Peptides against a protein of PDB entry 4LZF. Designs and how they scored, part 164

Target 1, 155 residues: chain A of PDB entry 4LZF
Amino acid sequence: GGRLVVFPNGTRKELSADGQTVKVMFFNGDVKHTMPDQRVIYYYAEAQTTHITYPDGMEVLQFPNNQTEKHFPDGRKEITFPDQTVKTLHPDGREESVLTDGTIIQLNPDGSKVIQFNTGQREIHTADFKRREYPDGTVKTVYSDGRQETQYPTG

## One batch from the design tools (peptide; made by RFdiffusion4, then SolubleMPNN)

Design b2_p30_8_s4 (from b2_p30_8, 16 letters changed)
Fold by OpenDDE base, seed 3:
Structure b2_p30_8_s4 (fold): chain B 155 residues (1-155), chain A 30 residues (1-30)
Amino acid sequence: as target 1 above (155 residues)
Amino acid sequence: SQEELKKKIQQLKKEAEQLLAEHKKFLASL
């Protein structure tokens, strides 16, 4: 059977029968679970936050406002905001936001921006121009000097 | 130590709050 150890300070430690699962309930209300797959689930009572750590270095945070974060070993972060927007921060400085309507916004390290609309239209912003691409193949470009160009689909 | 873990989570919470504030500003700019 499982084992329960109660310490003088009020901390409790529960061991599974196989010893592969350990639950520590600290006197301050924090809870630590060590799982057979070596992930550690820590609940911080004061912050009401769950923090999961994996042996490969991945971390998952679950905040009380429904924000969740995945911190990958390669330095990438994936944030799901309370509004369900998913933002990915890449180690190279690239950022991608996926809105609930399907719109994708990419910010590049060079300062360029790409918006993929849910309508199939695409908008590209650079230092030199703003370009709108339409599903029919039409492309409209407004250059920084005020020049405008329209390219029509062939065929 | 448990105190070190408390410090870590407070920092992570502060960073998360900053990301949320930036996200709200971003949405307001669209």
Scores: peptide ipSAE 0.496, ipTM 0.907, DockQ to the pose 0.915
Fold by OpenDDE base, seed 5:
Structure b2_p30_8_s4 (fold): chain B 155 residues (1-155), chain A 30 residues (1-30)
Amino acid sequence: as target 1 above (155 residues)
Amino acid sequence: SQEELKKKIQQLKKEAEQLLAEHKKFLASL
C-alpha cells in the first residue's frame, strides 16, 4: 500500500504504493504532485493558480481568471486570454495574436504589422505605407506622403 | 523552498495581469 507521512506542522506527504507518485498537501492548502512522467503539478491555494513544470523545462500556468500560459524552453510564450484570443510571444520579439474570428495579427520587431483578416484580405502596415491585399489579386497602397497606388490583377 | 515558489508565482501572476491589460488595450486599438 501507499505511505502517508504527517508532519508536526500539518503538512501531509502521500507516496503511492509503487513510489512513482508523490502528493504533498501543505498546511496552507497548497498541493504538489510529482507524477511518474516527472512533471510537477503545483496548486497555489491563495492564488488559486496551477503551475505545471515539465522535465524539458516547459511550464504551464492556469490562472483563476481563465488565462492560461505556456512557457516554452526556447523562451516562447503562448498566452490564451480569458476571451480565448491566443497570443504567441517569440524570442525574436515577434508577436502573433489569433482572434476567435480567425483574424491573425502579427507585430514584427521592426514595428511593422500584418493583419490576415478572416475574409482572406491582408493588410500590411510599415513606416512607409499601409497596403491592402485582396483575394482577387488587387493591391491598394497608401504611402506616408499621401500617394495612393492600385495594382490590378493580371488576367 | 515553498516560500521561494510562492514569491515566484506572485511575480508570474503580476506579469500575467500586465499581459492581460496590454491585450485589452490592443483589442481596443483594432
Scores: peptide ipSAE 0.498, ipTM 0.907, DockQ to the pose 0.902
Fold by OpenDDE base, seed 2:
Structure b2_p30_8_s4 (fold): chain B 155 residues (1-155), chain A 30 residues (1-30)
Amino acid sequence: as target 1 above (155 residues)
Amino acid sequence: SQEELKKKIQQLKKEAEQLLAEHKKFLASL
């Protein structure tokens, strides 16, 4: 069977029968689970936050406001906000937000912004222009100098 | 140490709050 060790400070340690799972219940209410796959699940009682660490360096955070974060070993972060928007922070500085309606907004390291609307329209914002691409192949560009250009699909 | 972990989570929480604040500002700008 499993073992329970109670320490003088009130910390408790539970060992599974196979010894593969270790649960430490700290006197402050924190809980640490070491799993057979070597992931560590830490619950911070004061912060009401769950922090999972994986052997490969992946970290998962679950906050009490329903925000969740995945911190990838490559430096990428994936944040699911309480509104269920998923934002990805890429190591190259690119940011991508996926809205619940399917709209995708990309912020590029060069300062440009790309919006892929759920309608199939795409909008590109640069320092020099704002461009709208339509599903029919029409492209409308408004330049910073006020010029406008429309490119029609080849019929 | 447990204190180091506590400091880590406090920092991570602060960063998460900043991300949320930025996200709200971002949405308001769309």
Scores: peptide ipSAE 0.500, ipTM 0.907, DockQ to the pose 0.895
Fold by OpenDDE base, seed 4:
Structure b2_p30_8_s4 (fold): chain B 155 residues (1-155), chain A 30 residues (1-30)
Amino acid sequence: as target 1 above (155 residues)
Amino acid sequence: SQEELKKKIQQLKKEAEQLLAEHKKFLASL
């Protein structure tokens, strides 16, 4: 059987029968689980936040407002916002947001922006132009100098 | 210590709130 240790301050420590799982229930309501795979699940009672740490350096955060974050060892972060938008922050400075409607927005380190609409249209923003690409192959470009160009599909 | 962990989570929460604020601003710009 498992072992339960109750400390004078009210903290409780439970050990599984195999000794591979440790659960500490702190007097303040915090809970710490150490799992057989060496991940640590910490629940902060006051903040109502769950924080999972993995041996490889991966961290997962679950906030009470339904925001969740994955912090990867390479510095990448994946944020799921309460509205269920998923934003990825890449270590190279690239950002990607995937909206619930399927729209994908990419922000590149050079300041360019690409929007892939759920309609199949694509919009590219650079310092020099804004370009809209249509599924039929039409491309409309508005240059920063005010020029407009339409490229019609060849076919 | 538990106090250090509490400080860590408070900082992480603050950063998360900032990300959310930036996201809302981002959506408003779309």
Scores: peptide ipSAE 0.497, ipTM 0.906, DockQ to the pose 0.893

